# Peptides against a protein of PDB entry 3ZOQ, part 7

Target 1, 223 residues: chain A of PDB entry 3ZOQ
Amino acid sequence: QLLQDSWWNQLKEEFEKPYYQELREMLKREYAEQTIYPDSRDIFNALHYTSYDDVKVVILGQDPYHGPGQAQGLSFSVKPGVKQPPSLKNIFLELQQDIGCSIPNHGSLVSWAKQGVLLLNTVLTVRRGQANSHKGKGWERLTDRIIDVLSERERPVIFILWGRHAQMKKERIDTSKHFIIESTHPSPFSARNGFFGSRPFSRANAYLEKMGEAPIDWCIKDL

## One batch from the design tools (peptide; aimed at target 1 A131 S187)

Design b1_p10_3_s3 (made by RFdiffusion4, then SolubleMPNN; from b1_p10_3, 5 letters changed)
Fold by OpenDDE base, seed 5:
Structure b1_p10_3_s3 (fold): chain B 223 residues (1-223), chain A 10 residues (1-10)
Amino acid sequence: as target 1 above (223 residues)
Amino acid sequence: DPVEGANVEY
């Protein structure tokens, strides 16, 4: 099976649907004919690192970084050794101002994922150098379902929705059960319009503590 | 830029 049990139980029916089969066939061609990111083995890393039951926080991204060696199947995250992209740098700046974490010497957010932070892009693949090249090809239907099954989960989830794209998913989230943290996007184009000072990390942990759950250790150790 | 437009809103 494609996913670990907890996610497979929630999503297995999607993979049998025509839209996903069409997406898969498209991806086969794309990976054969183009340079596609992330590595095909890393497409579902967000779901691999964070089980359905273990999700505490969701951070939504758009689509993977489209440069060599960057994308690792986690929203906003880059592989170790890769220069931190501007949005990620701003995330770390806010992290530092929010809760005092040092700026890590790498951009991997795997430590967050392992603690229950689902780092989900709405589109899970991209052509090299072509942002949003796989938009509208079927990923959004799957990732909408991911949001839906989390929204339907009894155990509360915290959704961090940076920017308009992510915030468009708010209608899919049962706010009677789940918490939403919204701000502008960490992009340099928007960060000063609300992202900086939004303190999403401390706010998320405050909700977790209120629910009697362990907070996220957002601070990232150097490698 | 290898990052421009990817995982970023403008």
Scores: peptide ipSAE 0.082, ipTM 0.698, DockQ to the pose 0.726
OpenDDE base, seeds 1, 2, 3, 4: peptide ipSAE 0.077, 0.075, 0.019, 0.039; ipTM 0.703, 0.705, 0.624, 0.691

Design b1_p10_3_s4 (made by RFdiffusion4, then SolubleMPNN; from b1_p10_3, 5 letters changed)
Fold by OpenDDE base, seed 2:
Order: sequence, then structure tokens, then C-alpha cells
Structure b1_p10_3_s4 (fold): chain B 223 residues (1-223), chain A 10 residues (1-10)
Amino acid sequence: as target 1 above (223 residues)
Amino acid sequence: DPVEGANVEF
């Protein structure tokens, strides 16, 4: 099976649907004919690092970084040794101002994922140098289902929705059970319009504590 | 600078 048991139990029906089979065939061609990111083994890393039951927080991205060696299957995250992209730099600036964390010397968010932060892109693959090249090919239907099954979960989830693209998903979230933290995107083009000062990390932890759960250690150690 | 993916919103 493609996924660990907790996610497989929630999503196995999707993988048998025609849309996903068509997506799969498209991806086979793309990986054969183009340079596609992330590595095919890393596509579902967000679901590998964070089980369905262990999800505490969701952070939605759009699609993977499209530069060499960047994408590692986690939204906003880059592999160690890769220069931090502008949005990620701003995320760390807000993290520092929000809760006092030092800026790490790398851009890997794996430590968040291991604590229950689902770092999910709505589209899980991209062609080298071609942002949104796999938009509308089927990923959005699968990732919508991921949001849906989390929304249907009894145990509350915190959804951090940066920017308009992520915020379009809020209609799928049962706000009678789940919490939403919204702001502008961390992009240099939008961060000054509301992302900076939004304090999503402390706000998320405040919700976790209110529901009797352990907060996230958002601070990232140097490598 | 490394090019950021589609995670660039205005």
C-alpha cells in the first residue's frame, strides 16, 4: 500500500478512482519525459511523517518548489543545504517575532511534521522551472479529500491558511469542531499586508493547550 | 537566488 495504515484507511478509495488512475498515468509520463519534483519516492512525505490520527495542525501550500534539490514533499520545506526561499525566510522571521525562536541554518520543517504538523501542498508535483505545471491534473481532488477526512475527524485540527489559495479550502472545514488561523501569505509580495504580526505559531499552541494537547515545539535546531 | 515555486502570492 502507498500510505501508512491511518491514512490508507481514510484514502484507499481515492486511489481506485478513475481520476487518480489518470493522474498516475500522467505522472508516469512526466517523470519519464521531464524533470519532476519532488523525487517520486517523496511525493507523499507529508502523509508519511504525520499520521492521520497524529495531525494537530495543517499548513497548506500550493505546489512544490520547482528548483533543483529544493522540494522534499512538505509544504514550504526545503532539504538541508538548500538556501531558504523568500516565503520560508519570512515564516522564520514571523516565528522569531511570535515566540522567540532562532532562525535555523537550514530550511527543513521535518521536525514540525514529526510533531503532528501536516505540511500539505494542494498539488504534490511540479515540473522543473514551471510553477503550477501539474495544476488541474487530479492532485487537487485527492488533497481536497485529505482536508475532508480531517474535517470529519472528531478530534479537532488547527488549519493555518496563508493566502487566498489556501483560504479557498475553508469551506470544506467544519468550524464547529476545528480551528482556522488565517492571514496573508508569507510571500514577500503579501507578508507585510498581514502575515507579519499574525502570530500563527503561538495562536496554534494556544488552541492545542485549550484542548488539552501538547503544544508544538516550533523552534528548529541547526544542523 | 533559488526560485520559489507557486507559493508566491500577491
Scores: peptide ipSAE 0.066, ipTM 0.760, DockQ to the pose 0.728
OpenDDE base, seeds 1, 3, 4, 5: peptide ipSAE 0.047, 0.052, 0.061, 0.047; ipTM 0.744, 0.724, 0.764, 0.746

Design b1_p10_4 (made by RFdiffusion4)
Pose (drawn by RFdiffusion4):
Structure b1_p10_4 (pose): chain A 223 residues (1-223), chain P 10 residues (1-10)
Amino acid sequence: as target 1 above (223 residues)
Amino acid sequence: PPPHTYDQPD
């Protein structure tokens, strides 16, 4: 068993399939022979921090950060102590305009994950310095199933879909139950074309309040 | 290395 019960009960059948076994064997070799991020122990951190039952909001990313000291097994977050990349800086600028939070002295979003924000990348590993190097190796098949089981959940889930790749997942989400907040990506190329001013954080909290759920405290505290 | 996927054009 690789995950806590709430998730295992939804996903155990996927981990038994040939594609996962092939992916696991490729990763055992690659972690021994080269530099793979995030650290192997951290691959499933988004699901460890945020159980299936506790998921309030999902923020979809693509692949992990490919530089030393960055990826934590969470979308968009970085380990404390490393510089914040441009897109993450833009997320904090939008958060400041929307909610009013000060800019933090680190980029870790673990606080969000502990409050029910699933920071799910669609690809969970990457070779150092080589973006998208683990594309098509089997992670998409698993993360599509993670999206499927969340879409099947009775209690509604709020999906935040930034950019074109994340918005492609709308087809897998049952919008008769679930909420979608979508905009352009926070990358500097696209942040001033819709992401800025989109107010995704207060909008997510409004959906939660309508459902009688506690809102997320989005502000990140300095370390 | 290439920019991070998140910092690339969409």

Design b1_p10_4_s1 (made by RFdiffusion4, then SolubleMPNN; from b1_p10_4, 3 letters changed)
Fold by OpenDDE base, seed 2:
Structure b1_p10_4_s1 (fold): chain B 223 residues (1-223), chain A 10 residues (1-10)
Amino acid sequence: as target 1 above (223 residues)
Amino acid sequence: PPPEVSDQPD
């Protein structure tokens, strides 16, 4: 896929590496032989909606939703008309308690992405009904590089790291320049252990304001 | 500690 110039400049070297070529060939087979999510045209939606230079906040997910019509290439986000998954419902509950936003009638986080929230999964594709089925196939090297080039950026970034999987990436983040907000995962199995009450949205905006940047409008309008 | 739970519970 073609990327925005800002991301292309940062990632072009990765696309020429053998691991990515192998990943590409694997994906060709997978999309031909299996039902893979998201749609191949949506794989890089996070990078399409949020340029390298426009990134203000990063929210890391693991891999895409594996149900029909759910994944739209943005971590935690679902297409309009799709039932909000439990983790996303909890995200909106925390959003409401944190900064008073209403619970939207849909699960699309595109409005966040357009404001500079990079909604990045560490693995960008998945087989239908098979969570983590594309783990260890090469995506992690690319997404690690995405984290690396953001870490190397002079302009500060806020990394929101929910759960252990995301938090494993903090060693790649230069905390002398960038900010990290950590809590347990919004999953129903972990949200009560620290996610609820963590107030990541107001905390992120507080950092943005300290940097002299416009805060994120986290509230999502109904469709 | 238990492994991290998937974003997508059953």
Scores: peptide ipSAE 0.050, ipTM 0.756, DockQ to the pose 0.209
OpenDDE base, seeds 1, 3, 4, 5: peptide ipSAE 0.037, 0.046, 0.048, 0.046; ipTM 0.731, 0.755, 0.764, 0.759

Design b1_p10_4_s2 (made by RFdiffusion4, then SolubleMPNN; from b1_p10_4, 3 letters changed)
Fold by OpenDDE base, seed 4:
Structure b1_p10_4_s2 (fold): chain B 223 residues (1-223), chain A 10 residues (1-10)
Amino acid sequence: as target 1 above (223 residues)
Amino acid sequence: PPPEVADQPD
């Protein structure tokens, strides 16, 4: 099956719907005719690394990095050996100021994903050099459903919503049982307007501790 | 607030 059992049980109905079938056919053409990121095997890495039941925190991104070798199927994350993009650098700066972590020598956030941080983009593919090229093609409907089924989960989730795009999803989240951390986007164009000093990492861990759950080890080891 | 801009490859 496409996804591990916990996610499959939540999303299997979506994959049979016409919109996803059309999306799949579009992607087949795109991957055949264009350079598309991430690798097709990595599209659902966020769901592969973090099961439905294991989600503790969600960090929403927009769409994958569109440069060679960058996209890892995880929001904001880049493969080891790839130069850290500006937004990711700012994320690590805030991480350092928030909880004292050193800035890692790579940009892979896989260690977060393995601890229950769902690094979800709302659009899961992109054409090389063309940001948002796969916007409005069906991914948003699927990822909305991902947010919905997490919102419906009894066990609380922490949603970290950086920037307006992510914050538009707030209406889909049951705030009576889930926690939301909001700030401006970590982009250099917006980070100084609220992202820096927002301390999302310590705040997330504070919520986890209140829930009786283990905190996330946000610090990333060098490779 | 300023517009959000996606990161660009260098």
Scores: peptide ipSAE 0.039, ipTM 0.744, DockQ to the pose 0.112
OpenDDE base, seeds 1, 2, 3, 5: peptide ipSAE 0.018, 0.009, 0.009, 0.020; ipTM 0.596, 0.592, 0.588, 0.644; seeds 1, 2, 3, 5 fail the geometry check

Design b1_p10_4_s3 (made by RFdiffusion4, then SolubleMPNN; from b1_p10_4, 4 letters changed)
Fold by OpenDDE base, seed 2:
Structure b1_p10_4_s3 (fold): chain B 223 residues (1-223), chain A 10 residues (1-10)
Amino acid sequence: as target 1 above (223 residues)
Amino acid sequence: APPEVEDQPD
């Protein structure tokens, strides 16, 4: 099967729907004719690293990085050895100011994913050098369903929504059960308008502790 | 205000 059992049970019906079949056919053509990121085996890495039941926190991104060797199927994350993109640098700056973590010498957020931080993009593929090139092709419907099934889960989730694009998903989240942390996007264009000083990491951990769950170790070790 | 765009490296 395409996904691990916990996600498969939640999403298996989506993969049989016409929209996803059309998306699949589109992707087959794209990967054959264009350079597409991430590697096709890495498209669902966010769901591979973080099971449905183990999700504690969700961080929404837009679409993958479109440069060589960057995207690894996790929002905002880059493979080791890759220069940290500006937004990610700002994320680490806020992390340092929020809870005192050192800035890592790499940009991989896999350690977050392994602890229950779902690093989900709303669109899961992109053409090389063409941001948003796969927007409106079907990914948004699948990722909306991912948000929906998490919202329907009895065990609470914390949604970190940076920027307007992510915040548009608030209407899909049952705030009677789940928590939302909102700020401007970490992009250099918006970070100074509210992202810096928003302290999403300590706030997320505060909610986890109130729920009797283990907090996230947000600090990332050097490689 | 500038648009919220994901800032990807050159």
Scores: peptide ipSAE 0.040, ipTM 0.735, DockQ to the pose 0.202
OpenDDE base, seeds 1, 3, 4, 5: peptide ipSAE 0.035, 0.038, 0.038, 0.031; ipTM 0.726, 0.723, 0.736, 0.706

Design b1_p10_4_s4 (made by RFdiffusion4, then SolubleMPNN; from b1_p10_4, 4 letters changed)
Fold by OpenDDE base, seed 1:
Structure b1_p10_4_s4 (fold): chain B 223 residues (1-223), chain A 10 residues (1-10)
Amino acid sequence: as target 1 above (223 residues)
Amino acid sequence: PPLPVEDQPD
């Protein structure tokens, strides 16, 4: 089974659709002929670490990092031992200013994922050195469905939408039921225009507490 | 790491 039960129950119909079958065939060719990230076994890591029922927070990214050893199948996250990308560095700077967490010596966000933070990219694969090379190939339809089924969930979710691309998904979210945190992207080109000082982590936890849920421990331990 | 398309310089 491709996904754990809670996600499979929500998404199984998508995997039978022609668009996904075409995507799958494309990916088979891509992984055979090109260097593709992340590892094929890690494509759905966001769904593996965070079950459908356990999702508390969603953080949307675009597509995976396209450098060697970087992508983990989690938005913004990099494998231990990999230099923190600029956007991730800014995320940790905001985390420190927001709630006082120390900047970790690695860039793995797996600890967030394990607590119910769905680290979802809208496109789940990329060619080495070619950002958005797999845009428009079918991933967006699947990930839109992921957003849809979360929006339809009775238990509320917090959506953190950094930048215009992520914010375009707001129309798919039932804002009468779910909470949205919006700011500019953590990228060096946009972070100073609203991301810094947006305090998404404390705001998310405040909402979780209001809902009677346990807050996220956003602080990441060194490895 | 790649920058988001929306933030890439022209």
Scores: peptide ipSAE 0.034, ipTM 0.695, DockQ to the pose 0.356
OpenDDE base, seeds 2, 3, 4, 5: peptide ipSAE 0.031, 0.028, 0.031, 0.031; ipTM 0.688, 0.665, 0.698, 0.686

Design b1_p10_5 (made by RFdiffusion4)
Pose (drawn by RFdiffusion4):
Structure b1_p10_5 (pose): chain A 223 residues (1-223), chain P 10 residues (1-10)
Amino acid sequence: as target 1 above (223 residues)
Amino acid sequence: SLRETLEAHF
């Protein structure tokens, strides 16, 4: 068993399939022969921090950060102590305009994960310095199933879909139950074309309050 | 492309 019960009960059949076994064998070799991010112990951190039952909001990313000391097994977050990349800086600028939070002295979003924000990348590993190097190796098949089981959940889930790739997943989400907040990506190329001013954080909290659920405290505290 | 390469580091 690789995940806590709430998730394992939804996903155990996927881990038994040939595609996962092939992916696992490729990763055993690559972690031994080269530099792979995030650290192997951290691959499933988004699901460890945020159980299936506790998921309030999902923020979809693509692949992990590919530089040393960055990726934590979470979309968009970085380990404390490393420089925040441009897109993450833009996420904090929008958070400041929307909610009013000060800009933090680190980029870790673990606080969000502990409050029910599932920071799910669609690809969970990457070779150092080589973006999208683990594309098509089997992770998409698993993360599509993660989206499927969240879409099947009775209690509604709020999906935040930034950019074109994340928005492609709308087809897998049952919008008769679930909420979608979508905009352009926070990358500097696209942040001033819809992401800025979109107010995703207060909008997510409004959906939660309508359902009688506690809102997320989005502000990140300095370390 | 150049643009995609640049964006990979953002």

Design b1_p10_5_s1 (made by RFdiffusion4, then SolubleMPNN; from b1_p10_5, 8 letters changed)
Fold by OpenDDE base, seed 3:
Structure b1_p10_5_s1 (fold): chain B 223 residues (1-223), chain A 10 residues (1-10)
Amino acid sequence: as target 1 above (223 residues)
Amino acid sequence: SALAEKAAKD
């Protein structure tokens, strides 16, 4: 017998709720009338690449990049061939200083996702050129549930919470089971106030090793 | 996937 999708088992009840049906109808209109990112087929890429049971680390973002060709359904990640946004550049700078990884020639974080790093935005869609345009439309309720079901999981998770927006989700995380790594946001406006030097990658791996799990290979190969 | 279908226009 084939195994069921682990995220489907955790979230199937949400998809039947009125709020999600309303969100879906809104999205249908938006994708028909506006340019929306990411591609509709990529909205749930974070869940596609990282199953519920395979989640080791969660990195929370706010909403997708709103420029052409950027968003690929993973927080902070951009499609290959796309210029690295400032926050992502700073993430790679910290990665280099933290554990010695080279700066990759692209911005795709898919290799992290495939290893169990859930790259989750709290809002999963955006209008072209309009940051936060889909805020408050229902995504936050679904993504809160994603955090909740991970918090309820017996096997520990490491939550990396950069900036105040992500840190607001801390109250949903059972810290008796799960680990939280907090710092300022990698944005150029805040990175020098605590993100740089926070060493989230080595700290995450230290927790994984303590739990007897394989660490994440955070280093990203060039394409 | 089931997830993709729930978000799709159809």
Scores: peptide ipSAE 0.026, ipTM 0.690, DockQ to the pose 0.026
OpenDDE base, seeds 1, 2, 4, 5: peptide ipSAE 0.023, 0.024, 0.022, 0.024; ipTM 0.590, 0.641, 0.625, 0.685; seed 4 fails the geometry check

Design b1_p10_5_s2 (made by RFdiffusion4, then SolubleMPNN; from b1_p10_5, 8 letters changed)
Fold by OpenDDE base, seed 4:
Structure b1_p10_5_s2 (fold): chain B 223 residues (1-223), chain A 10 residues (1-10)
Amino acid sequence: as target 1 above (223 residues)
Amino acid sequence: SELERQRSFE
């Protein structure tokens, strides 16, 4: 009798599997014993903001920001009032050069999510100050399934894959039906080697227009 | 929604 959303229909079988139950038990201990990000109520924000049917674009990240007040359950995004991390600053620099958007005075990408940009990390939790601390604990199996069910969807999706980690997911994507935009990662360590000038935003909108869909308004207004 | 039930691990 409980309402089933579009993501539940796609993922309900995963939530019943032992690996996910073990992950959940691990997370219960982690949240009880350590500082874990994001807030437990924000873990699935990417799925809450963007339904399965509404996904137009996917941007993959690795795991959440591990500093206080940063992570909000969306890849690369930070809560308003939080200093923009270096990778996010570079994303906005490319956005400005690509399609002329002004640099916003905050780092929240919620406006993208609400338009159908799934801002998905492959690992959805992290210990404070310990990057990749929840790697290999079960999240990757769930998020792989998220990629799989999107790949199986009839309506095409655009996957933006920055860096090698995200690009490793390319083999799970039906490229006969879906579109992939690849470049180096926006990190200061790699952005100059291909991310800058890659124009992922205009390219994504070009694909959307070819599909007969409304483009994303990538420009972010100040708060 | 059913997904909402998965929101918290605390």
Scores: peptide ipSAE 0.108, ipTM 0.830, DockQ to the pose 0.025
OpenDDE base, seeds 1, 2, 3, 5: peptide ipSAE 0.039, 0.097, 0.078, 0.060; ipTM 0.745, 0.826, 0.813, 0.807

Design b1_p10_5_s3 (made by RFdiffusion4, then SolubleMPNN; from b1_p10_5, 7 letters changed)
Fold by OpenDDE base, seed 5:
Structure b1_p10_5_s3 (fold): chain B 223 residues (1-223), chain A 10 residues (1-10)
Amino acid sequence: as target 1 above (223 residues)
Amino acid sequence: SAAEAAAATD
C-alpha cells in the first residue's frame, strides 16, 4: 500500500509522530485480535481515490460501518452488493430530489471519489459491531491534519458537514477561502429535521461552477 | 516511507 505523492507530501510528518506510531501499534493489535473494518488495505481508500490536489468536495463521516462487508474506506459508502444503510438511502433520496438522479442499485460512492469528492471519516477503523470503538486513538489527529492541509490549500474546497460531529470541524476551515454546506445528518433520526431539502449536491456544483471548475456528476450508475 | 505510513499493519 502506498499513499499518493500529493497526500504523502502533506501528511508525511504526521506519520513520523509518536501519536501515529502508537495508533499503528494499536491497530496491529486490533487487527490481530479483533475483527476490524475496513480491511486494512482499504483504510486509506479516501486518499487513494482522491489526491490532495484533486479534492473538490469533502464529505465528512464519523467512523466506518461496523457490519460485515460494509465498510469500503469511504465515508457513507458500502461495497457493491451490500445493502444500502439507512443514512446512505437517505443520501440517495436527497440526491434524487435535489438533482433528479436515480437511486442506484448499490451503495458504492467510488464514482464520487474519483471525481474529487473526498469521502473522509474522522476515524478510519472500527471494531465489528462496536461503533466508535476506535474513537480517541489517534485517527482524529491525522484526519484533523487532513482538514487543516486542505484548509490551507489556496484552491478552494467545498466541505459538506452533515450533523454535529462533522460540524465541529468547521472551526478548522478557513471560510474566507472555502465553502461549507451544513445540514442535519442523513440518519433516519435527523434527516427530516433539515437534511432533506438541503440540496447539498446542487449547491456544491453551484460553488464549483462559480470557481470555474467542472461540477461533480453525482448520479451513480447501476452496476 | 509512503508505503509504511499507509500500512496500518505489517
Scores: peptide ipSAE 0.033, ipTM 0.716, DockQ to the pose 0.025
OpenDDE base, seeds 1, 2, 3, 4: peptide ipSAE 0.024, 0.030, 0.026, 0.029; ipTM 0.669, 0.703, 0.694, 0.696; seed 3 fails the geometry check

Design b1_p10_5_s4 (made by RFdiffusion4, then SolubleMPNN; from b1_p10_5, 8 letters changed)
Fold by OpenDDE base, seed 4:
Structure b1_p10_5_s4 (fold): chain B 223 residues (1-223), chain A 10 residues (1-10)
Amino acid sequence: as target 1 above (223 residues)
Amino acid sequence: SELDALRSLT
């Protein structure tokens, strides 16, 4: 079974709804008239890399990086050769302190995605240089459904919720089945208030082991 | 599927 097929089965009804059709028409206009990130081929990369059934961990972001060459359709991740954004640098600092991983010479989190870490933004597109420019246009309703169908899944999921925006999704998660790891956001403005020392990577692996699943290899090799 | 349909926007 293709990774895409599992998500299609879960989301096909959403794609037929008016809100998504309006979103789709908006995106057609935006990509035609503006510089939009990520590349349209990469919008659903999180779903392409991590099938519905293979999701072990979810890491929620807000919206894509809005600078050239940065966004690759995965929350917090940047393409190789791109300078690591401040939040991502802090993620790697915590990774190093948590489980001893070396800081990689790139910012691609694709290796996490391939292991079952769904790197999902709540909004999947952004206009160049304009953070949150596609907020409230329909993405949130679709991504809420993604959270909902994962919450409804029998096989447990670990949700890593950094900051208030992500934590607002907690009410959609069945905590009788699923695990939540919460802290402040890795942003330089908030990381020292709880993100550093939160040890989300070791905690996630501890939950996976309790469930009898293979842990994530969070360490990222240099390219 | 829709997951592929948006690929053609750029």
Scores: peptide ipSAE 0.341, ipTM 0.913, DockQ to the pose 0.027
OpenDDE base, seeds 1, 2, 3, 5: peptide ipSAE 0.022, 0.294, 0.021, 0.256; ipTM 0.648, 0.895, 0.650, 0.881

Design b1_p10_6 (made by RFdiffusion4)
Pose (drawn by RFdiffusion4):
Structure b1_p10_6 (pose): chain A 223 residues (1-223), chain P 10 residues (1-10)
Amino acid sequence: as target 1 above (223 residues)
Amino acid sequence: SPLPDSSEQD
């Protein structure tokens, strides 16, 4: 068993399939032979921090950060102590305009994960310095199933889909139950074309309040 | 040249 019960009860059949076993064998070799991010112990951190039952909001990313000291097994977050990348800086600028939070002295979003924000990348590993290097190796098949089981959940889930790749997942989400907040990506190329001013954080909290759920405290505290 | 992180691309 690789995950806590709430998730294992939804996903155990996927981990038994040939594609996962092939992916696992490739990763055993690659972690021994070269530099793979995030650290192997951290691959499933989004699901460890945020159980299936506790998921309130899902923020979909693509692949992990490919530099030293960055990836934590969470979409968009970085380990404390490293420089915030441009897209993450833009996420904090939008958070400041929307909610009013000060800009933090670190980029870790673990606080969000602990409050029910699933920071799910669609690809869970990457070779150092080589973006998208683990594309098509089996992670998409698993993360599509993660999205499927969340879409099947009775209690509604709020999905935040930034950019074209994340928005492609709308087809897998049952919008008769679930909420979608979508905009352009926070990358500097696209942030001023819809992401800025989109107010995704207060909008997510409004959906939660309508359902009688506690809102997320989005502000990140300095370390 | 190598590509930046996918989140930093256009």

Design b1_p10_6_s1 (made by RFdiffusion4, then SolubleMPNN; from b1_p10_6, 5 letters changed)
Fold by OpenDDE base, seed 3:
Structure b1_p10_6_s1 (fold): chain B 223 residues (1-223), chain A 10 residues (1-10)
Amino acid sequence: as target 1 above (223 residues)
Amino acid sequence: APLPDPEDQP
């Protein structure tokens, strides 16, 4: 099976639907004819690192980084040894100001994922050098279903929604059960308009503690 | 043309 059991039980029906089969066939062509990111084996890394039951926090991104060696299958994350993209740099600046973490010497957010932070892009693939090139091809329907099944979960989830694209998903989230943290996007074009000072990390941990759950260790160690 | 969404910039 494509996914570990907890996600498979939630999503197996989606993979049988025509839209996903069409997406899959499209992706086969794309990976054969173009340079596509991330590596095909890494597409579902967010679901591999964070099981359905273990999700504590969701951070939504748009689509993967489109430069060589960058995309890791996790929103905002880059592979070790890769220069931190501008938005990620701003995320770490806010992390430092929010809870005092040092800026790591790499951009991998795998340590967050392993703690229950689902780092989900709404679109899970991209052509090299062509942002949003796989928009509207079927990924959004699958990732909407991921949001839906989390919203339906009885155990509360914290959704961190940076920017308007992510915030459009708010209508899918049952706010009677789940918590939402909203701000402008960490992009240099928007970060100064509300992302900086939004303190999403301490706020997320405050909710977790209130629910009697272990907080996230957001601080990332150097490699 | 409209400015791109700032979210398009990683």
Scores: peptide ipSAE 0.034, ipTM 0.673, DockQ to the pose 0.259
OpenDDE base, seeds 1, 2, 4, 5: peptide ipSAE 0.026, 0.031, 0.027, 0.025; ipTM 0.656, 0.643, 0.650, 0.626; seeds 1, 5 fail the geometry check

